# Peptides against a protein of PDB entry 6IDX, part 84

Target 1, 380 residues: chain A of PDB entry 6IDX
Amino acid sequence: KELAKLSADVTFATEFINMDGIIVLTRLVESGTKLLSHYSEMLAFTLTAFLELMDHGIVSWDMVSITFIKQIAGYVSQPMVDVSILQRSLAILESMVLNSQSLYQKIAEEITVGQLISHLQVSNQEIQTYAIALINALFLKAPEDKRQDMANAFAQKHLRSIILNHVIRGNRPIKTEMAHQLYVLQVLTFNLLEERMMTKMDPNDQAQRDIIFELRRIAFDAESDPSNAPGSGTEKRKAMYTKDYKMLGFTNHINPAMDFTQTPPGMLALDNMLYLAKVHQDTYIRIVLENSSREDKHECPFGRSAIELTKMLCEILQVGELPNEGRNDYHPMFFTHDRAFEELFGICIQLLNKTWKEMRATAEDFNKVMQVVREQITRA

## One batch from the design tools (peptide; made by RFdiffusion4, then SolubleMPNN)

Design b2_p13_7_s2 (from b2_p13_7, 5 letters changed)
Fold by OpenDDE base, seed 4:
Structure b2_p13_7_s2 (fold): chain B 380 residues (1-380), chain A 13 residues (1-13)
Amino acid sequence: as target 1 above (380 residues)
Amino acid sequence: MPKLPVPLPPLPE
């Protein structure tokens, strides 16, 4: 207890470390010897002193043994551990993951996200916060292949449902620390969109062109009697598609693929359009047909709007940026849906289309509409 | 006619 308190002092910490005191603390944890009276209290103070000593940055986290890591991971993975030990063990694991890629690998072998989810199903918000903090640390430090697995685990309805039901919709106010960890988790999840945001469309890729053609098909062929034989000459077909791509509101009516060569938002805009067209088909068709049938120059260019909206959403959500320590702004809606970004896009594109109509906008007003829509999204 | 500033509806929760 006294050691834990004194370990916060840098002068004491330096001298204690010089006396190999930290090695003694690690050995106490490694021994796992439960035979001592007040073992749990002694262990909680040992872990406190260890954390406070390590926070001075005098000793590398790589000094810890695999036995120490296994003991700490054991306190997180085992049921019925003392809350004080669990809290400090989560904090130690977080610090290990953040400070050492070698320790991350060892910890990722000893604990699962599923075990950490169990610590979210509690009435202690501090434990919930440290559990999310460790999930965030593991997600941040995961190699790209495992990061997608972590994202899939977050995209797992289970983790989101648990966060939603036990944290966000809990009977207690969300503290600043928890709000920050929810923000961090949100940012890390949206950073997975960066690859698609920075992927240029290849105008020669037939599979990508087929997606654009599918957008046209969903918008226009669903109402066209299948009896119009595909036999009209290749030129009439190209001219028809150019008209359809104009009606879809692409900037390049001849080759809409060129509209997706700019990064950001690259292919992510096409992903959003395809999601809208397949999952919210009625909304998609309505937006396209309402604007395609206008002769008053007040048509909202869907294709251009979808691209610029995707870019705007990436800017608002800070896609590709690291989490900021001072930010606590999380969006509960991102915990309600598997494809929350695409759903947000679907809401915002309807808002854009409405705002365009209300403003009686023309193509010259495009940037003004986008500015108004940005203000609407950022004030919500 | 001057385009009236459209009041910003909140996003649906």
Scores: peptide ipSAE 0.006, ipTM 0.478, DockQ to the pose 0.015
Fold by OpenDDE base, seed 2:
Formats: structure tokens, C-alpha cells, sequence
Structure b2_p13_7_s2 (fold): chain B 380 residues (1-380), chain A 13 residues (1-13)
């Protein structure tokens, strides 16, 4: 107990480490010997002293043995462990994962995300916080192949459901530390969009062009009887599609694929448009037709707006950036929906279209509308 | 007069 308190002092820590004191603490954990009266209390103070000593950055985390790792992982995997031991064990594993790639590999073999999810089902917010912190550390340090496995739809759905029901909708206020870990999890989840955000459309790829054609079909042909297929001439069809792509609000009316060659947001903007068109078809058709039927200079260009909005959302959500230690702003919506980014896009594109009308904007006001929409999104 | 920014609809809980 006194050692754990003194270990927070850097002068004491330096002297204690110089006396091989940290090696003695690691050996106490490695021994696993439950034969002592008050072993649980002694172990909790040992783990506290170990953490406080390691937080000074004097000793490398790579000094720990595989036996030590297995004992700490054992305390996280066993259901009958004291709450104080469990909390310190989660914090030790987090620090090990964050500070050493070699320790990450060993820990990822000893524990599963499923075991960590069980620690979210408790009423103790501190245990919940350290469990999410360890999940975040594992997610951050995972190689791309394993990160995708952690992102597997079932594990992610289950994790989101448990966080929503046991953390966000819990009977207790969310503390700053928990809010930070929820923010980190949100950022790491949205960083999976980076690949699509940085993928350029190939204007020569027929499959990618067929997606743009599908957007046109859903907007203009969904209510049209197939009998009104416009007549025989290939040139008349090209001229007709150019008109349709203009009505869709693309910048390049001849080849809309050129609008998706800029990264960011690249193909991610097209994914959002296609999601809106398929999942929220009535909303998509309404937005497109309302702006396509205007003979006044007050039409909102859907295609251009969707691209610039996708880019803006990526900037607001900091897609491709590391989480910042000072931030704790998370959004509950990201835990309620599987496709939260695409749903956020669908809400924000309706807001943009409304704001455009209310401002009586023209194409010259485009950047002013986008600034107003940015301020609206960031204040919500 | 620039119209007051319309409050965002609350994101669905």
C-alpha cells in the first residue's frame, strides 16, 4: 500500500528501479501463489505499484516475461477475480499493447475481444473504461488484416450494442475518461473509410461507370414505364445522358466519373450517393427532382454537393488521423447504426438542400452554403 | 439580414 503510493513520485521510482525493485514486483506476479493470507490485497497493490513505476518511462515494457503476460491475461479472462485486480490488469495490458508491438502480438494470442466485451456488461464504469481502452489499443496496433477481422460485422454489431445498452444508456453519467475512449473507438472505426476516401475512380472502368448510370436510372427511370425507352440513335442517347448528369448536378456532365478522380473523397462519395439512392430512395429522388425541375438559377447541384459534403464529413470526423488525447466528443448515432457514416451523410445532404433553399443560393454561393452547413454540423 | 442558422434536427438517439 505504501509502496503503491510512493511509486507515483519520480524520485522514489528512480531509486526503487535502481534497486531492482520492479523485477521483484514482476516476480511476485509471475509466482501466481495464492497461498498467502490477503493475497488479493497484496496483488492489487503490487499491480498498482508496477503501473505507477512504469508510467515514469524509465523502464521499457519489453522487460516483462511471457509468464507475467499470461498471469495478467489470466486475471482478465477469469470471472472470479477481484475488481481492483481486474482494473489494474486491463490497464497493464493496454499500456503493454500501446508501448510494444512484440507485447501486442503475445497479448492478442492470450485474449479475445469477446472476453473484453464481457467486462462491458458490468455496472462499474472504471472497468468498462479500461476494457474499451484495451479494445482501442488492440485496434490501433493491429496490422491491417487483423484490423479488418476486428471490424467484422458481427463483432462490431455486438460491441456497439453492448456499448449502447450498458455504457451510453447506463444509469450513470458518462465520465470524461469514458467519453474519451468512446471518441477513440469512433475515430478508429471511421479510419476504416480511409481506403475508399483515397480510392480514385477510374473513368474507363465500366463497372464504376455502371454505378453512376444506376444513380441516373433510380432518379429518372424508376417511375418511367420501360416503353418510353428513348429511340434508336446512340448519339441521341449520349446527349440525353449528358442532360441527365447535368440535372444530377455533376460538374462534368459529359463524364461524371471525372468528379470522383479527386481524393479525398474519391469513391467514398459515390458509395454515399449509392447508399442514399438504394436505402433512402424516396429522399434521393425528391432531392434530385426538386433541383432538376428548377428553371431558376437556384438549383442545388446534388452531385457536386454530395462530393463536397463527403469531403467535409471526412474532415470533421478526421478520417485517416490518429485520435487526439484532449478530445472526448463522441456521437451516440455511431453506436446505434451499422452504416452510421452513410446515414450521417443522408441527414447532412438533406440539411444542405434545405439550407440552400433558405439562403436562396445560386452556384456562386456554393462555398458560403458549405460554410454554413459546416457550422451547423459542428454545433450539433 | 442573414437568416439565423436553422438548428440541426437532433440526430436520432
Amino acid sequence: as target 1 above (380 residues)
Amino acid sequence: MPKLPVPLPPLPE
Scores: peptide ipSAE 0.009, ipTM 0.467, DockQ to the pose 0.018
Fold by OpenDDE base, seed 3:
Structure b2_p13_7_s2 (fold): chain B 380 residues (1-380), chain A 13 residues (1-13)
Amino acid sequence: as target 1 above (380 residues)
Amino acid sequence: MPKLPVPLPPLPE
């Protein structure tokens, strides 16, 4: 108890570390000797002193043994652990993951996200915060291949549902620390969009062009009887498609693939359009057909608007940026949907289309409409 | 900077 208190002082910590005191603490954890009547209390103070000593940055985290890591991971994975030991064990694992890639690898072998999810189902917000913090640390330090797998595991309706029901909709106000960890989780989840945001469309790739053709098909052929024989000449079909791509509101209506060569938002804009067209087909068709039938120069160009909106959403959400330690702004909607970014796009494209009509905008007003929509999204 | 862990709640007396 006294050691844990004194370990916060840098002068004491320096002297104690010089006396190999930290090695003695690690060996106490490694021994696992439950034979002492006050083992749990002594262990909680030992873990506190260890954290306070390590926070001075005098000793490398890489000095910890595999046995130490296994003991700490054991306290997180076992259901019958004292709350005080569990909190400190989560904090130690977080610090290990953040400070050492070699420790990350060892910890990722000893613990599962499923075990950490169990700590979110408790009424203790401090345990929930440290559990999310450790999840965030593991997500941040994961290699790119495992990061997508973790995202798919976080895209498991289960983790989001648990966060939503036990954290966000909990009977207690969200503390600043929890709000920050929810923000971090949100940012790390959206950073998975960076690859698609920075992927340029290849105008020569037929498979990518077939996605644009599918957007045309959904908008204009969904009601047309398949009986219109493929036999009218290739030139008339190309001319019809150019008209359809103009009605879809692409900037390059001759070759819409060229609109997706700009990064950001690259292919991510096409992903959003395709999601809208498949998941919210009635909304997509309505937006496209309402603007395609206008001859009054007040048509909202869907294709251009969808690209610029996707770019704007990436800028607002800071896609590709690391989490800022001073931010606590999380969006509860991102915990309600598996495809939260695409759902946000679907809401915002309807808002854009509405705002365009209300402003009686023309193509010359495009940037002004986008500025108004940005203000609407950032104030919501 | 290495992210400092969130300050641990005080142990019960």
Scores: peptide ipSAE 0.047, ipTM 0.509, DockQ to the pose 0.529
Fold by OpenDDE base, seed 5:
Structure b2_p13_7_s2 (fold): chain B 380 residues (1-380), chain A 13 residues (1-13)
Amino acid sequence: as target 1 above (380 residues)
Amino acid sequence: MPKLPVPLPPLPE
């Protein structure tokens, strides 16, 4: 207890480290010896002293043994551990993950996100906070391949559901520390969109062009009885497609693929359009057909609007930026749905279409409409 | 005058 308190002082820490004191603490943890009276209390203070000593940055985190890591991970993975030990063990693991890629690899072998999720199903908000903090650390330090796996895992759906039910919808105020960890998790989740946001469409890729063609099909052929596709010659079909791409509101009516070559938002805009068209088909068709039937120059160009809205949402959500210390602003909506970004896009594109009509906008007013929509989204 | 932006509907809980 006294050691843990004194370890917060840098002068004491320096002298204690010079006497190999930290090595003694690590060996106490490594031994796992439950034979001592008040073992749990002693261990909690040992872990506190260890954290406080390491926080001075005098000793590299790489000094810890695999046995030490296994003991700490064991305190996190075991179902009945003292709350004080669990909290400190989570904090130690977080610090190890954040400070060393080598330790990240070792820890990622010893613990799973599924094990950490169990620590969210408790009434202790401090434990919940440290569990999310460790999940965030693991997510931040994961290689790109593993980050995507973490994102796609059923564990993440379960994680979101548990966070929603046990943290966000909990019967207690969310503390600043928890709000920060929820913010971090949100930022890290949206950063998975960065790859698609920075992916340029290849205008020569037939599969990508087929997606644009599918957008046309859903908008214009879904109500057309397939029996009445007249065998009209290839040229008439091409001319019809150019008209359809104009009606869809693409900037390049001849080759809409060119509209997706700019990054950001690149292919992410096409992903959003396709999601809207497939998941919210009635909404998509309504937006497209309502504007495509207008001859008054007050048509909202869906394709252009969807691209610029996707870019705007990426800017508002700071996609590709690292989480900042001191930020605690999170959106509960991002924990309610697996495809929260695409759902947000679907809400915002309807808002944009409504705002365009209410403003009686023309193509010249496009940037003004987008600015109004930005203000509406950022005030919500 | 552009009408004042209607507040976004509260996000569904």
Scores: peptide ipSAE 0.007, ipTM 0.444, DockQ to the pose 0.018; fails the geometry check

Design b2_p13_7_s3 (from b2_p13_7 with S1M R5P S13E)
Fold by OpenDDE base, seed 2:
Structure b2_p13_7_s3 (fold): chain B 380 residues (1-380), chain A 13 residues (1-13)
Amino acid sequence: as target 1 above (380 residues)
Amino acid sequence: MPYLPTPLPPLPE
């Protein structure tokens, strides 16, 4: 107990480390000897002293043995562990993962996300916080392939459901530390969009052009009577499509694929548009047709708006950026839906269309509308 | 800055 308190002092820590004190603490954990009276209390203080000593950054985390890692992982995986030991064990694992790629690899072999999810199903918010913190650390340090596997796994759906039911909808107010971990998890999840955000459309790729054609088809052919005879020549068809792409609000009416060559938001904007068109078809058709039928200078260009909105959402959500310390702003929506970014886009594009009308905007007001919409989204 | 680990809770009295 006294050692754990003194270990927070840098002067004491320096002297104790110079006396190989930290090696003695690691050996106590490695021994696993449960035969001592008050073993649990002694172990809790040992783990606290170890963490406080390591927090000074004097000793490398790579000094720990595989036996030490297995003991700490054992305290996290065992069902009947003292809460104080469990909390400190989660914190040690978090620190090991964050500070050493070698330790990350070893820890990722000893523990599963499923085991960590079990620690979210408790009433103790401190345990929940450290469990999410360790999940976030594992997600942050995972190679890209493993991050994608973690994101695609049933574990992510289950994780979101458990967080929603046991943390967000819990009977206790969310503390700042938990809010920060939820923010971090949100940022790390949105960073999976970075690849699509930075993918340029190839205007020569037929499969990508077929997606743009599908957007046109859903907007204009789904309600059109089949009576428009297929027989008008190839040139009349090209001229017809140019008109349709203008009505869709693309900047390049001849080759809309050119609008998706800028990164960000690249192909991510097209993904959002296609999701809206397929999942929220009535909303999509309504927005497109309402603006395409206007002969006044007050039409809202859907295609341009969707691209710039996607870019703006990526900026607001800091897609491709590392989590910032001191941030604790998380959106509950991201824990309620599997396609939360696309759903957010669908809400925000309706807000944009409404704001455009309310402002009586023209094409010259485009940037002003986008600024107002940004302020509306960031205040919500 | 490197992501800092979650601060340790105070020792129980």
Scores: peptide ipSAE 0.094, ipTM 0.777, DockQ to the pose 0.684
Fold by OpenDDE base, seed 3:
Structure b2_p13_7_s3 (fold): chain B 380 residues (1-380), chain A 13 residues (1-13)
Amino acid sequence: as target 1 above (380 residues)
Amino acid sequence: MPYLPTPLPPLPE
């Protein structure tokens, strides 16, 4: 207990470390000797002293043994562990993951996200916070392939439901530390969109062009009897499609693929449009047809609007940026839906279309509408 | 800045 208090002092820590004091503490954990009276209390103070000493940055985290890691991971994976030991064990694992890629690899083999999820199903918000913090650390340090797998696991209805029901909708106010961890989890999840945001459409790729064609089909052919025979000549079809792409509000109505060559938002805008068209088909068709039938120059260009809105959402959500310390702003919708970004896009595109109508905007007012919509989104 | 770990847990009672 006294050692744990003194370990917060840098002068004491320096002297104690020079006496190989950290090595003694690590060996106490490694031994797992449960035969001592007050073992749990002694262990809690040992782990506290270890954390305080390591926080001075004098000793590398790489000094820890695999046996030490296994003991600490064991305290997190076992159901019957003292809360004080569990909290400190989560904090140690977080620090190990953040400070060493080698330790990350070892920890990722010893602990599963499923085990960490069990620590979210408790009434102790401090345990929940450290559990999410460790999840975030593992997510941040994961290789890109494993990061996508973790995201898919976070996209599991179960994890989101647990966070929503036990953390966000808990009977206790969310503390600043928890709000920060929820923000971090949101940022790390949205950063997976960076690849698509930076992917340029290839105008020569037929598969990518078929997606644009599917957007046209959903908007204009959904009610058309399949009896409109493929027999009208290739030129009449091209001219007809050019008209349809103009009605869809693409900037390049001759070759809409060119609108997706700008990065950001690249292919991510097309993904959002396709999601809207398939999942919210009635909303998509309504937005497109309401504007395609207008001859008064007050048509909202859907294609252009969808691209610029996707870019704006990426800017607002800081897609591709690391989480900032001191930010605590998270969107509850992130925890309520599997495809939260695409759903946010679907809400915001309706807001944009409404705002366009209310402003009686023309194509010349486009940037002004986007500015108003940005202000509306950032105040919500 | 590198993402910093969460603040250390309080001292045991």
Scores: peptide ipSAE 0.093, ipTM 0.781, DockQ to the pose 0.780
Fold by OpenDDE base, seed 5:
Structure b2_p13_7_s3 (fold): chain B 380 residues (1-380), chain A 13 residues (1-13)
Amino acid sequence: as target 1 above (380 residues)
Amino acid sequence: MPYLPTPLPPLPE
């Protein structure tokens, strides 16, 4: 206990480390000997002293043994551990993951996100906070292949559900530290969109062109009886498609694929458009047809609007940016939906279309409408 | 900057 208190002092820490004191603490943990009276209390103070000593940055985290890591991971994976030991063990693992890629690799072999989710189902918000913090650390330090695995829809759905039910809806105030960890998790989740946001459409990729064609089909052919395939020659069909792409509000009516070559938002805008068209088909068709039937130059260009809105949402959500330590602003909506970004896009595109109508906007007002929509989204 | 770890838990009483 006294050692743990004194370990917060940098002068004491330096002297104690110079005496190999930290090695003694690590060996106490490594021994795993439950034979001592008050073992749990002693271990809690040992882990506290270890954390305080390591926080001075005098000793590299890489000094820890695999046996030490296994013991700490053992305290996190076991169902009946003292809360004080569990909290400190989570904090140690977080620090290890954040400070060393080699330790991340070892820890990722010893613990699973599923095990950490169990610590979210408790009434202790501090345990919940450190559990999310460790999940966030693992997510942040994961290589791209493993990051995608962590993003697995089932694990993410379960994690989101548990956070929603046990943290956000936990009938208690969310502390600043928890709000920060929820913010971090949100940012890391949206950073999974970065690849698609930075993917340029290949205008020569037929599969990507077929998606644009499908957007046209859903908007204009879904109400047309398939029997009225106009036997009109290939040229009339091409001219018809150019008209349809104009009505869809693409900037390049001849080759809409060119509108998706800008990054950001690249292919992510096309993904959002396709999601809207398939999942919210009635909303999509309504938005497109309401604007396609106008002759008054007050048409809201859906294609252009969808692209610029996707870009704007990426900017607002800071897609591709690292979490900021001073921020605590999380959106509960992102824990309620599997496809929260695409659903947000679907809400915001309707807001944009409404705002466009209310402003009686023309194509010249486009940037002004987008600014108003940005203000509306950021205040909501 | 590397993301800083969560602040250390308070010392046990």
Scores: peptide ipSAE 0.109, ipTM 0.788, DockQ to the pose 0.776
Fold by OpenDDE base, seed 1:
Formats: sequence, structure tokens, C-alpha cells
Structure b2_p13_7_s3 (fold): chain B 380 residues (1-380), chain A 13 residues (1-13)
Amino acid sequence: as target 1 above (380 residues)
Amino acid sequence: MPYLPTPLPPLPE
């Protein structure tokens, strides 16, 4: 107990470390010997002293043995561990993951996200916070392939459901520390969109062009029986599609694929448009047809608006940026749906279309509308 | 900035 208190002092820590004191603490954990009276209390103080000593940054985290890691991981994985030991073990593992890629690899083999989810189902918000913090650390340090797997896994859907039900919809206020961890989890999850945001459309890729054609089909042909497209020559068909792409509000109505060659938002904008068209078809058709029927130059260009809105949402959500300390702003909606970004896009594109009408905007007012919409989204 | 770990748990009572 006294050692744990003194370990917070840098002068004491330096002297104790110089005497190999930290090695003695690690060996106590490694021994796993429950033979001592008050073992749980002694272990809790040992882990506290270890954390405080390591926080000074004097000793590399890589000094710890695999046996030590397994013992700490064991305390997190065992169902009947003292809360004080569990909390400190989660904090140690978080620090290990954040400070050492070698330790991350070892910890990722010993602990599953499923085991950490069990610590979210408790009434202790501190345990919940450290469990999410460790999940966030593992997510942050995961290689891109594993990060995508973590995101696509049933475990993530389950994790979001558990967080929503046991943390966000809990009968207690969310503390600042928990709000920060929810923010971090949101940022790390939205960073998975970075690949699509930075993917340029290939105008020569037929599969990608077929998506743009599908957007046109859903907007204009959904009510038309495909049987009555008269066999009018290839040129009339190309001219018809150019008109349709103009009505869809693409900047390049001759070749809409060119509008998706700029990154950001690249293909992510097309993904959002396709999601809206398939999942919210009535909303999509309404927005497109309402603007396509206008002859007063007050038409909202859907294609251009969708691209610029996707870019703006990426900027607001800081897609591709690391989470910042001191930020606690998270969106509860992120935990309510698997495709929360696309759903957010669907809400925001309706807001944009509404704001465009209210402002009686023309194409010259486009940037002003986008600024107003940005302010509306950031205040919500 | 490197993402820093969460604040250390409080000392046991």
C-alpha cells in the first residue's frame, strides 16, 4: 500500500527502478501463488505500484515477460476476479497495447473482444470504461486487415448493442471518461471508411458504372415496365441518359463517373447514394424527382450535393484522423445501426434538400447552402 | 499526437 502511493512520485520511482524494484513486482505477479493471506489485496497494490512506476516512462513496456502478460490477461478472463484487480488489469493491458506493438500482438492472442464485452454488462461504470478503453486500444493498434475483421465481425454488432443497452441507455449519467471512450470508438469505427473515401472511381470499370446506371434506373425506371423501352438507336439512348444524369444533378452529366474521381470522398459518396437508393428508395426517388421537375433554376443538384455532403460528413467526423484527447462528443445514433454513416448521410441529404428550398437557392448559392447545413449538423 | 492511455485507476483505499 505504501509502495503504491510512493510509486506516484518520480524521484521515488527512479530510485526504486534503479534498484530493480519493478522486476520484483513483475515476479510477484508471475508466480501466481495464492498461498499468501490477503492475496487479492496484496495483488491489487502490486498492480497499482506497477502502473504508477510504468507511467513515469522510465522503463520500456517491452521488459515484461509473456508469463506476466498471461497472468494479467487471466485476471481479465476469469469471471470471479476482484473488481480492484480487474480494473488495474484492464488498465495495464491498455497501456501495454498502446505503448508496444510487440505486446499488442501477444495480448491480441490471449484476449478476445467477446471476453471484454462481459465486462460491459456490469453495473460498474469504471469497469465498463476500462473495458471499452482496452477495446479501443486493440482496435487502434490492430493492423488494417484485422481492424476490418473486427469491424465486420458479429462481435462488433454485439458490442454496439451491449454499449447501447448497458452504457448509453443505462439509468445513470455517462461520465466524461466514458464519453471520451465512446468518442474514441466512434472515431476508430468511422476511420474504416477512409479506404472508400480515398478510393477513386475508375471511369472504365464497368461494375462501378453499372452502380451509377442503377441510381438512374431506380430514380426514373422504377415505375416503368422494362418491356416498353423502344429499340431506338444507341445514340438516342446515350442522349437520354445524359439528360437523366443532368436531372440527377451530376456535374459531369455526360460521364458521371468523373464526379467520383476526386478523393475525398471518392467511392464513399457512391456507396452512400446507392445505400439511400436501395434502403430508403422512396426518400431517394422523392428527392430526385422533386428537383428534376423544377424549371425555375432552384433545383438542388442531388449528385453534386451527395458528393459534397459525403466530403463534409467525413470532415465533421474526422475520418482518417486519430482520436484526440479531451474530446467527448459522440453520436448515440452510431450505436443504433450497423450502417450508421449511411443513415446519417440519409438524414443529412434530406436536411440539405430542405435547406436548399428554404433558402430558395440556385447553383450559385451552393457553397452558402453547404455552410448552413454544416452549422445545422454540428449543432444537432 | 499519440493516443495516450486512460488515466490511471485510483489507489485502493
Scores: peptide ipSAE 0.097, ipTM 0.785, DockQ to the pose 0.770

